# Designs tried in a protein design run: peptides against a protein of PDB entry 5H65. Part 131

Target 1, 294 residues: chain A of PDB entry 5H65
Amino acid sequence: QYLERTPLCAILKQKAPQQYRIRAKLRSYKPRRLFQSVKLHCPKCHLLQEVPHEGDLDIIFQDGATKTPDVKLQNTSLYDSKIWTTKNQKGRKVAVHFVKNNGILPLSNECLLLIEGGTLSEICKLSNKFNSVIPVRSGHEDLELLDLSAPFLIQGTIHHYGCKQCSSLRSIQNLNSLVDKTSWIPSSVAEALGIVPLQYVFVMTFTLDDGTGVLEAYLMDSDKFFQIPASEVLMDDDLQKSVDMIMDMFCPPGIKIDAYPWLECFIKSYNVTNGTDNQICYQIFDTTVAEDVI

## One batch from the design tools (peptide; made by RFdiffusion4, then SolubleMPNN)

Design b2_p15_8_s2 (from b2_p15_8, 6 letters changed)
Fold by OpenDDE base, seed 2:
Structure b2_p15_8_s2 (fold): chain B 294 residues (1-294), chain A 15 residues (1-15)
Amino acid sequence: as target 1 above (294 residues)
Amino acid sequence: SLVEELEKEASKLSS
């Protein structure tokens, strides 16, 4: 699709909705902190929520660790179970269930663990050794996902979250529906468990200025704009630095806007109603950062 | 066995 470049002054006079290609300078952006710009987005209900902090997860897993695994749910056709009693004074019970593929345990790098009573630290350690970890609890007749406020799936350093509003959780035995029990694709796991997976997104507001006008454009993007996955950036210092460098490049501190590079992007206008007021807003879409030659 | 190896990894819990 081809769009002719349109000056901001012209865009500001037009009705929504429309799509535009623009060339503008990034006068400013918010939020300034990367952590604040990474959110979880539901593709179904479009809810935006914060990525849980470690402290939040600690509380959830600590609470989960107070529950005793049900021995009746151990060692099914789907998984083999092992139970530990911690050596601390409380002696919490920890159950790890090793998911089998057609009755056979796969290699660690292909194995999904279901864990009851694990701490965040323990779960993270396990996720570094095994393919995936699902925090679970003993339900009435089956293992169940522990809490959608915590990750439903942890793969390496990636925490996969589900939407509480849109998900209709199903018990762990529904993983049997997966033909491939080695790759543990998050979307497949989510589907099996009735979870609507949340998407990591960058959420920012750009103030754009092309010399003819100024407008604010909303950015909600998972991996296209920066060519960096929002799902990985919080856990990777190098990726964080890269994003910071990109933003500093387009919006260098202490330098006048005349020296800023030109940003080419696509924006779409849309109508927003706030009470009796109708406002036209703008969103960046289908854009990878590009700089014009100055 | 593979199970034993996996169990060894799991045994790192609380350590």
Scores: peptide ipSAE 0.067, ipTM 0.801, DockQ to the pose 0.013
Fold by OpenDDE base, seed 3:
Structure b2_p15_8_s2 (fold): chain B 294 residues (1-294), chain A 15 residues (1-15)
Amino acid sequence: as target 1 above (294 residues)
Amino acid sequence: SLVEELEKEASKLSS
């Protein structure tokens, strides 16, 4: 729908909820560090959480490596299993289960691996050679996802996470329900395993100034605002540079705001209740800025 | 074979 441009001073006087088109300068933004602006968001319960750090994952996988793979769960109709024992790590057992497609092992670039006892480093190496990797553990009757605090699916450099609150985990054999066992679409894998997938999002607060007023607007966006996926940015230096470039363009360091470019965007107002206090907040929506930079 | 290739890749975990 068409919205006329509204000055911030007028917006600040109006009740919520409403939608606006604005033209303003980005006076400042927070957080300033890109890695701090990338979060995981549940589309169902709307929980925001931090992306786990490498150190966090190391601990999870180290703990997983202390468990011995159950021989009874190896070599099913769904997967073929291989087990290795490390020589210099007190005999750590590593089990790799190769998921089959219609009883046949697919090509490596189409193959899903289920891994027990692997380290983060090992898993990452394998994810570069195979289509996908799922960290698993031996359950009572079937393989199970290792931990929702770790990725449920790793594809290349992308770590897919699930919501602990909303997920009701099912055993690995539920992957049998997938017709396509070559593409390993994250949403399909998640559905089969009872996982509500989390979304990577950029979370920022923009201080906007159009000369008539100043307004703080919240940005929560996965891939539209920068035309860069939040899911990939942390693992790609070029994408990080691109985001930094965009932010530097709109909010250049060492330059006065008078020289800042104008940002056109849509914002919506909404009411937030904190105890007895009612506050009007603003969120950026349906806005792409990359076209102005590239 | 394909199986051998996969096994070789997986075997890197133990090294």
Scores: peptide ipSAE 0.063, ipTM 0.798, DockQ to the pose 0.013
Fold by OpenDDE base, seed 1:
Structure b2_p15_8_s2 (fold): chain B 294 residues (1-294), chain A 15 residues (1-15)
Amino acid sequence: as target 1 above (294 residues)
Amino acid sequence: SLVEELEKEASKLSS
């Protein structure tokens, strides 16, 4: 899209809603810590949620491990089951169900595991050896997803989460509806299980200054702004470094703002009402930052 | 360990 550049001083005087192209310096941004800027967003209810920490997941899986797998639910047409009893003090029982494709076990790199009673560490290790892992529990008549507070699907280092508010969970046997039981596309798995998948997003507030005025603009973006997926950044040190480098480039510490590079981006204004107070807010959209600065 | 045993199973499935 194309818009003429508008100075911030002019924008600040105009009514919302409108779209603008701007050229400004990034005076400051919040939050400063990357892990605080990555959130989960529901595309339906639009609720923003924190990405669960490892400690949170440990608790969930520890609780799940206190429940005994139901023998009646093992070895169905959908999956083959194997049970382990740990020899530690807890005597934890772990069930792993290997999902079959047309009654045949696929290769490990194409195989989905359903796991009951696994720890986070065990699940993570398995996700590196198999295609995907779903934490499950024994329901009344079928296996069920363990907890939407934990990932419903783990692929390698990627944790896929679902919205508790918008999801209407269905039992594991609904995976039978998938024609392809080798690729395990997260959206397909979610659909089969009645899950509304959450989206990883970068959430930041930018203070922009072009010398004529200053305004705050909100950023909510999954992969366009940095050209880095928010879904991968928390688990990849190189991607984290890249984001940090980009932010340091536009907002270098210890340097006067006059020496900052110019940032070109699109912003949209919108009205926000809080009681009797009407305010105009701004959001960055359709913007990709480039290392080539003017 | 469980992981070790499952890794063995993974090897069987990948061959």
Scores: peptide ipSAE 0.036, ipTM 0.739, DockQ to the pose 0.012
Fold by OpenDDE base, seed 5:
Structure b2_p15_8_s2 (fold): chain B 294 residues (1-294), chain A 15 residues (1-15)
Amino acid sequence: as target 1 above (294 residues)
Amino acid sequence: SLVEELEKEASKLSS
């Protein structure tokens, strides 16, 4: 759709909901730290969650490592199992299950690992050698996902999380429903296991000023605004630097706002009611920041 | 180490 540019002073006088095209300077933004701006969003219940920290995951996997793998659940038609006992960690037992495709082990780059008792460090190393890793535990009759507070699927450096509220977990044998057991698509894995996958999103508040008025606009975006996936930014220093550079470009420190570049974007207004108070809020949508800044 | 042993297994899968 085509929208003419509207000055902020005019927008501030209008009722919601409406859509606008604006040209404004980014006076300020929050949060200032990138890692605080990356969240997990449920597409079903719309809850925003924090991305678990390394320390959080360490605790979960340490707890998981206290449980002994069940021998009766090893070596099924779905996977081949191998067990290790660590030498220096109180004899910690680690079970790795290699998922087969039609009874045949695939190549490592196509193979899904199910791991019991692994540490975060071990899992991360394995994710660099195999297609994917799922942390699991021994259930009563089958292997089960370890904990939705941890990733349900790790591919390379990407951690895929599920919504605790919306998911109804199914046992690992439900992976049999997948026809293709060589390309482990996160959405397919989630569907098979009854998981509602969470989406990585950038969450920021922009203070915009075009000289006629000032308003705050909310940004919730996965990969369009920066043309950088929120799912990858926390694990990639170069991507982090890129986002920081973009923000510094639009909101340079130590420089007066008169020298700031202009940001062109789309915003939509919406009503928020809190008791007797009715407030109009604004959200950025369908916007990509350009490399060439006016 | 566990990782080293698993790397060996990975090599077998790739052969």
Scores: peptide ipSAE 0.036, ipTM 0.737, DockQ to the pose 0.012

Design b2_p15_8_s3 (from b2_p15_8, 6 letters changed)
Fold by OpenDDE base, seed 2:
Structure b2_p15_8_s3 (fold): chain B 294 residues (1-294), chain A 15 residues (1-15)
Amino acid sequence: as target 1 above (294 residues)
Amino acid sequence: SLIEELEKVASTLSS
C-alpha cells in the first residue's frame, strides 16, 4: 500500500486506527539483549511466550526419562522400535521409534524419530543425524507427544513449539494421515497432531524521533524487518551478529542522534484500553530496515 | 537399514 510520508507530530494528534509511512531516527530500543527480544507467538490466541531455555528443557526431559516405555506400543505399522538401557542414571530406559514410510524405513536424512526417555543432549545429537525428532511418551493406547512445554518437533537446530491453549493434541498414529513421511514439514506434523504451531518473533519497542515528535512503536516480526528469521537467530552466531550490527547502525552508542541514519517504515496506530484509560499505541508493520542516504 | 540407524542411535546414547 502506498502512503505519503507523515511527520510524527501530525501522527501524534490523530485518532486511531490509521496507517502511516514515516521517516524517523531510532533514538532507542528495548530490550537491548537479543535473547530477550525473541518470543513465541500464537497466531490464534495471540499470546506471547518465552522461548524455553536449556534448563527448562532439561527438567522436562529429565522428568520424561523417569517414565518407562510401554512395551505394548512398540513396533507398529507406523514405526519400528528399539529400547536401550543406560549404564548410568539407574538404568534409564530410552525408546527410539523409527517412523516408516509405507512400511519402509527411510534414510536417516528423511527419517523421523520418536523418542521416549531421551535427554536434551541426546535429542539434540539425534536431530543432527536424522531428519527430525519428536519427544513422546507412552499413552494409554498410543504414543503421545511428551509435553507442549518442550518442542513437538526438532529439525537440526530448530525447535518447533506448540500453543498449549489452542492445541487439541492427537495421538502419534495420526501421523499416518501424512502422505509424505520423508520431508516432515512442521505445519503438516502439527496439523496431524492437533497442534497450533507457535511462531518465533522479534518483539521490540522502538523510540522513534523525526525531529518533529517522538513516539514509541511496537515491533513484532518473524523475518521481514531484519530479513533474518527469528526462528534461526538464537542458534546462529552470525545471524546474531548481523542483528546486533543492524541495531548498532541505527542506534550507535556514544553518538548524537543527529548523526543517526534515517529509518523509513510503516506504522499503524491502534487503541488500547487499560481499565478506564484509553491509549493510542503504534506498531511497525510491513517494513524491512534500510539505511537512508544522508 | 534399521541396523544402521540403530548403530547411529546407539553411538549417540553411549556418548
Scores: peptide ipSAE 0.038, ipTM 0.763, DockQ to the pose 0.013
Fold by OpenDDE base, seed 4:
Structure b2_p15_8_s3 (fold): chain B 294 residues (1-294), chain A 15 residues (1-15)
Amino acid sequence: as target 1 above (294 residues)
Amino acid sequence: SLIEELEKVASTLSS
């Protein structure tokens, strides 16, 4: 749809909700650190949460490693199992379950590993050698997902998380419902295990100034604004540099705002109730920053 | 093969 460009001064006087096309300079933004701007968002309950830090995951996997794998749960029709005892760490037991496709072990690039008792480092290494890794634990009658505070699925460098609030976890044998046990699509895995997958999003607040007025606009975007997936940026130095470059372009340090490039974007206004007070807020939507800026 | 995959895992766990 076509929207005429509206000056900020006019927007600031109008009631919500409305949609606008604007042209403004990015006076400032927060948070300034990229890592602080990446969050996990639930599409159902809309909760925003922090991406777990490495230290958080270490603790979870350490706790998981305190339990010995249950021998009775090894070697099912779904997976072949192998147990290792580490030479160090007081003989930690590690169980690796190789998920089969129709009773046949697939190639490594198509194989899902279920890891019981593994460390973060080990899991990360395995995720680079196999298609996917799921941290699991021995349940009463079946293997179960270890902890929703940790990734339910790791593919390469991408950690897939689930919503604790909205998920109703099911046991690992529910992976049998998947016809294709080679691609391991995160959404399919999540569905089979009763997980509501969280979405990586950039969450930022832009202070926009077009010379007629100033307003703050909220950005929550997964991959459109920067044309960079929020799910990949934390683990890719080049992508991080790209985002930093974009932000530096719009907000060059040490330069006056008069020299800033113009940002064209769409914003929508909406009402927020804070107690008895109604406030109008703004959110950026359907916007991709272009390399060719004015 | 399973053996090859196990070897990959073993090498990872031992590192």
Scores: peptide ipSAE 0.037, ipTM 0.762, DockQ to the pose 0.013
Fold by OpenDDE base, seed 5:
Structure b2_p15_8_s3 (fold): chain B 294 residues (1-294), chain A 15 residues (1-15)
Amino acid sequence: as target 1 above (294 residues)
Amino acid sequence: SLIEELEKVASTLSS
């Protein structure tokens, strides 16, 4: 929908909800550090969560490595299994299960690995050699997902997370329901395992000023605003630099706001009620900076 | 083959 430009002073006087097209300067933004702006969002319960740090994952996988793979769960129609005993760490046992497609082991670039007892480092290395990796543990009757606090699926450098609140985990044998056991689409894997996948999002607050007024607008976006996927930015230095460059362009350090470029974007107002207190908030939507900078 | 892939895994675990 086409919208005429509305000055901020006019917007600030209007009731919500409404949609606006604005032209304003980015006076400031928060958080300033990119890694702090990347969150995980549940599309179902709408909770925002922090992306786990490597240290957090290390702990989870270290704990998993203390568990012994169940021999009874090895070598099913779904997967072929191999177990290693490490020389260090009191003989840590690592089990790798190669998921088969109709009883046939696929090529490495099409193969899903289920891993028990692997470290983060090992898992990451494997994810670069195979299609994808799922960290698992031995359950009572079947392999199970290790922990939703860790990725349920790792493909290359992309870590896919699930919502603890909304997910109802099912055992690994439910992967049998997948007709295609070569592409391992994250959403399909999630569905088979009863996982509600979380979405990577940029979460930022922009202070916008057009000379007539100032308002704060909330940004929650996965890949449209920067034309960079939030799911990939944390693992790619070049993408990080690109985002930083964009933000520096709109809000250059050491320069007066009068020299800032104009940002054209869409914002929507909405009501927020906190007890007896009603406030109007603003959110950026349907905006791509590459197309909306003048 | 499975053997080749297992060797790759073994190498990964040993690194």
Scores: peptide ipSAE 0.038, ipTM 0.764, DockQ to the pose 0.013
Fold by OpenDDE base, seed 3:
Structure b2_p15_8_s3 (fold): chain B 294 residues (1-294), chain A 15 residues (1-15)
Amino acid sequence: as target 1 above (294 residues)
Amino acid sequence: SLIEELEKVASTLSS
């Protein structure tokens, strides 16, 4: 879409909602730490959540490991099961269920594992050897997802999370509804299990200054702004460096703002009510900055 | 094969 460039001083005087194209310098941004800027967002209820830390997941999986896999739920038409008993750790039992495709075990790179009693470390290792992993527990009549506080699906280094508020969990046998049991598309898995998948997003506040005025603009973006997926950045050092490089380019430390490059972007204004206080806020949208870095 | 997959899992769990 085409919009004329509008100076910030003019924008600050206008009512919301409106859309603008601006040219401004990034005076500052928050949070400064990349890991703090990555959140989980529900596309339905729009709740923002923190990405669980490794320690959080450890607790969940440790608790799961205290439960004994139900023998009655092993070896169904959907999956073949194998049980391991650790010699240490008070004889922890781990159940692995290999999901079959049309009654046949697929290749490891196409195979989904359902895991009972696995540690985070074990699950992560398995996710690097198989297509994907779902942490599960023994329910009354079927396997069930372990906990929405943990990933419902792990593929490689990517953890897929679901919204507790919007999800209505269904038992694992609902994976039978999937025609393709080789690619394990996260959205398809989520749909089968009644999960509303959360989206990784960069959440940042930019202080923009074009010399005529200063305003704060909110950024919530999954992969467009940096042309880097928020879902991958936390687990990839190179991607982290790239984001840092971009931010350093637009907001270089130790340099005066007069020397900052210009940032061209779109912002939209919107009204926010906080009690009796009404204010106008701004959000960046439909903007890519990575092209300016190349 | 099932055996191969089980071996992979076993090696992971024992590491």
Scores: peptide ipSAE 0.038, ipTM 0.764, DockQ to the pose 0.013

Design b2_p15_8_s4 (from b2_p15_8, 6 letters changed)
Fold by OpenDDE base, seed 3:
Structure b2_p15_8_s4 (fold): chain B 294 residues (1-294), chain A 15 residues (1-15)
Amino acid sequence: as target 1 above (294 residues)
Amino acid sequence: SLVQELQRTASELSE
């Protein structure tokens, strides 16, 4: 797609929807803190959600830890179960279910664990040793996902979330439909369990200025703009520093805008109706920050 | 190493 560069002053006079190529300086952006810019987005209902905080997860898993694993659901053709009782004053029963591949337990780096009654700390420790972890609970006839407010799948430091609105949860035995029970692709796991996976996205508002006009543009991007996955940035200090560096390059603090570098990007206009009021908004799309900026 | 990981898992969860 080829678009000629259009000055902001001209864009501001035109009706929506349209697509533009622009060259402008990033006067300012919000939110300023990176962790506030990372959200979860549903590709179906398009709802934006906050990434749950550690404290939120603690509560969910603490509640789950009060439930006793159902003995009738242990040791199926799909998984082998191990039960532990903690020796602390609370005396929790924790069930770990090791998913088998064709009746055989895989290696730890290929193994999916179903955790019943574990704390966040315990789950995180396990996720560092095994390929994947799914928090579960005992249902009436099968294990079920614990709570969509918590990750449905944890791989290393990455938490995969599902949309409560769009998901229709199925029992854990539906994992049998997966041909490959070693790689545990999140989308495949989600599909098997009836989950619509949420996407990590950077959500920012850019104030752009090319000298002819000022325009606010919305950025919602998962991994294209910064060439950094939003799904990984919260748990990686180096990635966070990289994003901060990029933003500082385009919008350096304590420096006049005249010294700012030019940002080339694509924006699209669209109409937003609030009652009788019609507003034109702008969104950045198909834009990647050049590597030489870093 | 699977056995070792399982044992370690048990130890960690029992704490």
Scores: peptide ipSAE 0.169, ipTM 0.854, DockQ to the pose 0.013
Fold by OpenDDE base, seed 4:
Parts: structure tokens; C-alpha cells; sequence
Structure b2_p15_8_s4 (fold): chain B 294 residues (1-294), chain A 15 residues (1-15)
């Protein structure tokens, strides 16, 4: 859809809701630190959550590692189980369940592991060698997902999280419903296990200035704005550098705003009411960052 | 092979 450019001074005088195309300079933005701008968003209940830190995950997995795997739940038609006893002072029992495809173990790069009693370090090592890892625990009658506060699926360095509010967890045997047990698509795994997957999003507030007025616009985007997936940026130094470079390009430090490049984007206005207070807010949408060609 | 990966996994987890 095409929209004519509207100056910010005109936008600031209009009622919401409306959509605009603007050309403005990025005077400032917040948060300034990239890791603070990446959040988890539920597409169903729309709650925003912080991405768990390694320290948070360590606690969860350490707690899980205190539990003993149930022998009765090992070696089903769905998976083959191997048990290891650690050589540390505690001598933990760790169970690794290898999910089969039609009764046959797949190749390692296609294999889903269910890990029971592993530490974060051990899980990370496994995720580097196998296609996918799911942290699990022994339930009453079946293996179950360990904790939605931790990833329900780990693929390489990518952690997939689920919404605690919207998910209704099902036991691990529900993975049998998947016809393809080699690709392990996160959405398919989530559906089988009753999980509403959370989405990684960039969340930022931009202060935009076109010389006629100043406007704050909210950004919530997963992969379109920067053309970089929010789901991968936290674990990839090169992607982090790229985002930083983009932001520095539009908002260079130590330089006056007169020298800033022009940013073209779409914004939509909306009303926010709190009691008797009515405020018009703005959100960036359908925008990929681009500079005006000089 | 899968067997080799499993063996390496076992070694790593046993430590």
C-alpha cells in the first residue's frame, strides 16, 4: 500500500488511529544496549517476557539434575534410552533418550534428544552434535517437559521458549503424532506438546525528528526491520555487530543531528486510555531500515 | 556415524 509522506508536525495534530509514511531522523533510541532490546513475545496473550539468562537456566537444570530418571519410562517405541552416571562427587544419573523415526534411529544431524538430569553445560554440548534437544523429566506415566522457564527445544545455539500462560503441556509421547521425525520443526514440536511458542522480538523506542516536530515511535519486530532475526542475534556476535552498525549509522555518536541520515518508515497511531487520561501513541510497522539516497 | 556420536556423548556425559 502506498501512503504519501506526512510531516511530523501534521501527524501530531491528528486523531488516532491512522497510518502514516514518514521521513525523519533518528534523534535517539532506547534501550541503548542490544541485549536489553530483545524480548520474548506471546502471539496469543501478547505478554512480553525477558529472555532468560544463563544463570537462570543453570538453576533450573541444576534442580532438574537432582531428580533420578524413572527406569519404567525408558526404551519405548518412540525412543531408545541410555543412562550415564557422572564421575563427580554427586554421581548424578543422566538419561538421554534418542527419538526414533519409524522405529529406527536417525542420523545425529536429524536426531532429537530428550535429556533428563543434564546440566546446562551438558545440554549445550549435546545440542552442538545433534539436531535438537528437549530437556525433560520423569512424570507419573510418561516423560514430560522439564520447565517452560527453560527452552522446550534447543537447536544449536537457538533456544525456543513457550508461554507459561497459554500453554497446556502434553506428555512426550505426543511426539508420535508427528509424521516427520527428522526435521523437528519448532512449531510442530510445540503443537505436539501443547506449547504456544514465544517469538523473539526487538523492542525499542525511537525518537524521530524531521525538523517540523519530534515524535516517539514504538518498535516491536522479529526480523523485518533489521533484516536480522531477533531469535539469533543474542548468540551471534556478527549479527550483534550488524545491528549496532545499523543503529550507529542512523544515530551516530558524537555527531550533530543535522548530519544524520534520513530514515523512511511507516508508523501507525493508536489511542491509549488510562482512566481520564487519553494519549496517542505511535508504532512502527511494515518497515525495513533504509536511507534516503543523497 | 550415529554410533560414534553416541559413544562420544557417553564419554562427555560420564565426566
Amino acid sequence: as target 1 above (294 residues)
Amino acid sequence: SLVQELQRTASELSE
Scores: peptide ipSAE 0.142, ipTM 0.848, DockQ to the pose 0.013
Fold by OpenDDE base, seed 5:
Structure b2_p15_8_s4 (fold): chain B 294 residues (1-294), chain A 15 residues (1-15)
Amino acid sequence: as target 1 above (294 residues)
Amino acid sequence: SLVQELQRTASELSE
């Protein structure tokens, strides 16, 4: 796509909806804290949700750990089960189910574990050694996903979440529908289990100034703007530093705006109606941050 | 084997 540059003063006078190419300085942005800017977005119902905190997950898994695995659901054609008793004060029973591919156990780097009764710490440790982990519980006739308030799939440090509103959960045996039981693509797992996966997104508000006018623009982006996946940033200190560095570059603290670099981006205008009030809002789209010289 | 690997992991988790 190609658009000529339009000054902000001209944009502010025009009706919505329209698309623009702009060159402006980032006067300020919110929220200032990175962890507050990362959200979960449902592609179906479009609700924005907070990423659960570690404390939230601890509660969910602790509650799950109070339930005893059902012996009747162990060792099926889909998975082999192993039970161990923890050596902590409670002596909890934990069930780990190894999903088989055509009746054969795969390698650890291809293996999906179904974990029943594990704590967050235990689950995280297992996810570092095996390809994928799904927290589950014993249902009436089959294993079931533990809770959509927790990840439905953990791969390394990546937590995959599903939408509570849009998902219609199916039992774990529906994983049989997957032809390939080695790669464990998150979208495929979600589809098999009736889950609408949530998307990690950066959500920020930019105040832009090109010297002719000031405009507030909304940013909702998963991996294009920073060229950094929102799904990985919360669990990677280096990625967090990179995002912070980018934001500091465009909006350096303690420096006058005259010395700020120029930001080139695309914005689209749209109408928002609040009763009798009609407001024009702006959203950044199809933009990758690039270092520009003044 | 996967079971052996799990056993090793379980031992670590128990500590």
Scores: peptide ipSAE 0.185, ipTM 0.862, DockQ to the pose 0.013
Fold by OpenDDE base, seed 2:
Structure b2_p15_8_s4 (fold): chain B 294 residues (1-294), chain A 15 residues (1-15)
Amino acid sequence: as target 1 above (294 residues)
Amino acid sequence: SLVQELQRTASELSE
C-alpha cells in the first residue's frame, strides 16, 4: 500500500478513482465548530444524521413517560422488574427491568437496565451507576425499544444510536440470544435487537494547499485521524480541547499559511455526478494526523 | 451490592 507523494497539481489533472499520498498545508476547514463536525453515520445505507440534542431526547422520553408499563410484561425469566411512582404531582409509573444472567442478577457494573417511563435525567442518572441502560416501552407481547430517535443503549456518557432506515427491530426477549449478559457489547446488543448501529464520525472539509495547487478533501473518520473517538468527544471537554488544539496547530488563526505545518495524509479521488455535471471529489482516508516540521 | 444500588435507584426515580 505504499504510495509516492504526489503534488496536488498533478492530482488535479488525473481521472478518478485513484489513491494518493500527499503533503499539504491545511489552508482552511469546515465546519469550524466541533459540534457541527460530529455526525452519525450508518455503515449500511451511508446516511449521515445529526446527533440528537438534549432537547430532542427530552421530548422523546417525556412522551414515553406518559405511558404506563404493562404489568403483564414484568418479571420474566430475562429480567426482574421494579416499579416506582414518582413523587411529583403527576405520579408517573417508572419500570426498571434488571436483566439477569442465567437467572441471576449481576453486579451493578455488569447490569443492563431496561427503563420504561423514565425521563432523560433519570436515565442519565442510572447510566452512571449501571453498566448499560436501554429505554424501552411495553409492546403487545414483550418489551420493545422505545424509539430509535433516542439511544438504544446508554453506557456511561456514550449514547448509542441505531439507523431507522436499516434496522428491523426485534423485541427485548431477543437479548436471550446473547451468551454473555454481563459485558453488553453495543454491537451484540444491536444485533440481538435487529438494530444497525450508527457510528459517530468526524465530518469535515479540508482545503489543502501544497503550493502547487489547492483542493478540497472530505474527511469522515471515527477515531483514526485525530486518534480521538468521535463517540466520546462531545461529552468530554478535554477531548474537545485536544481536537481544537490539533486544528489550531495545523491551521493557526492569524498566521500566514507560509508558517503552517505540513500535513501528510492519504486522499482518494472519486467521481460524483450531480445531474449532468460530473465532478471529481477527494476524501481523506487511512490517515492519522501527522506533521512534517522543518 | 446490587441491593444497595436498587435502593439508590428507587430513590432517584422517586424524585
Scores: peptide ipSAE 0.158, ipTM 0.851, DockQ to the pose 0.013

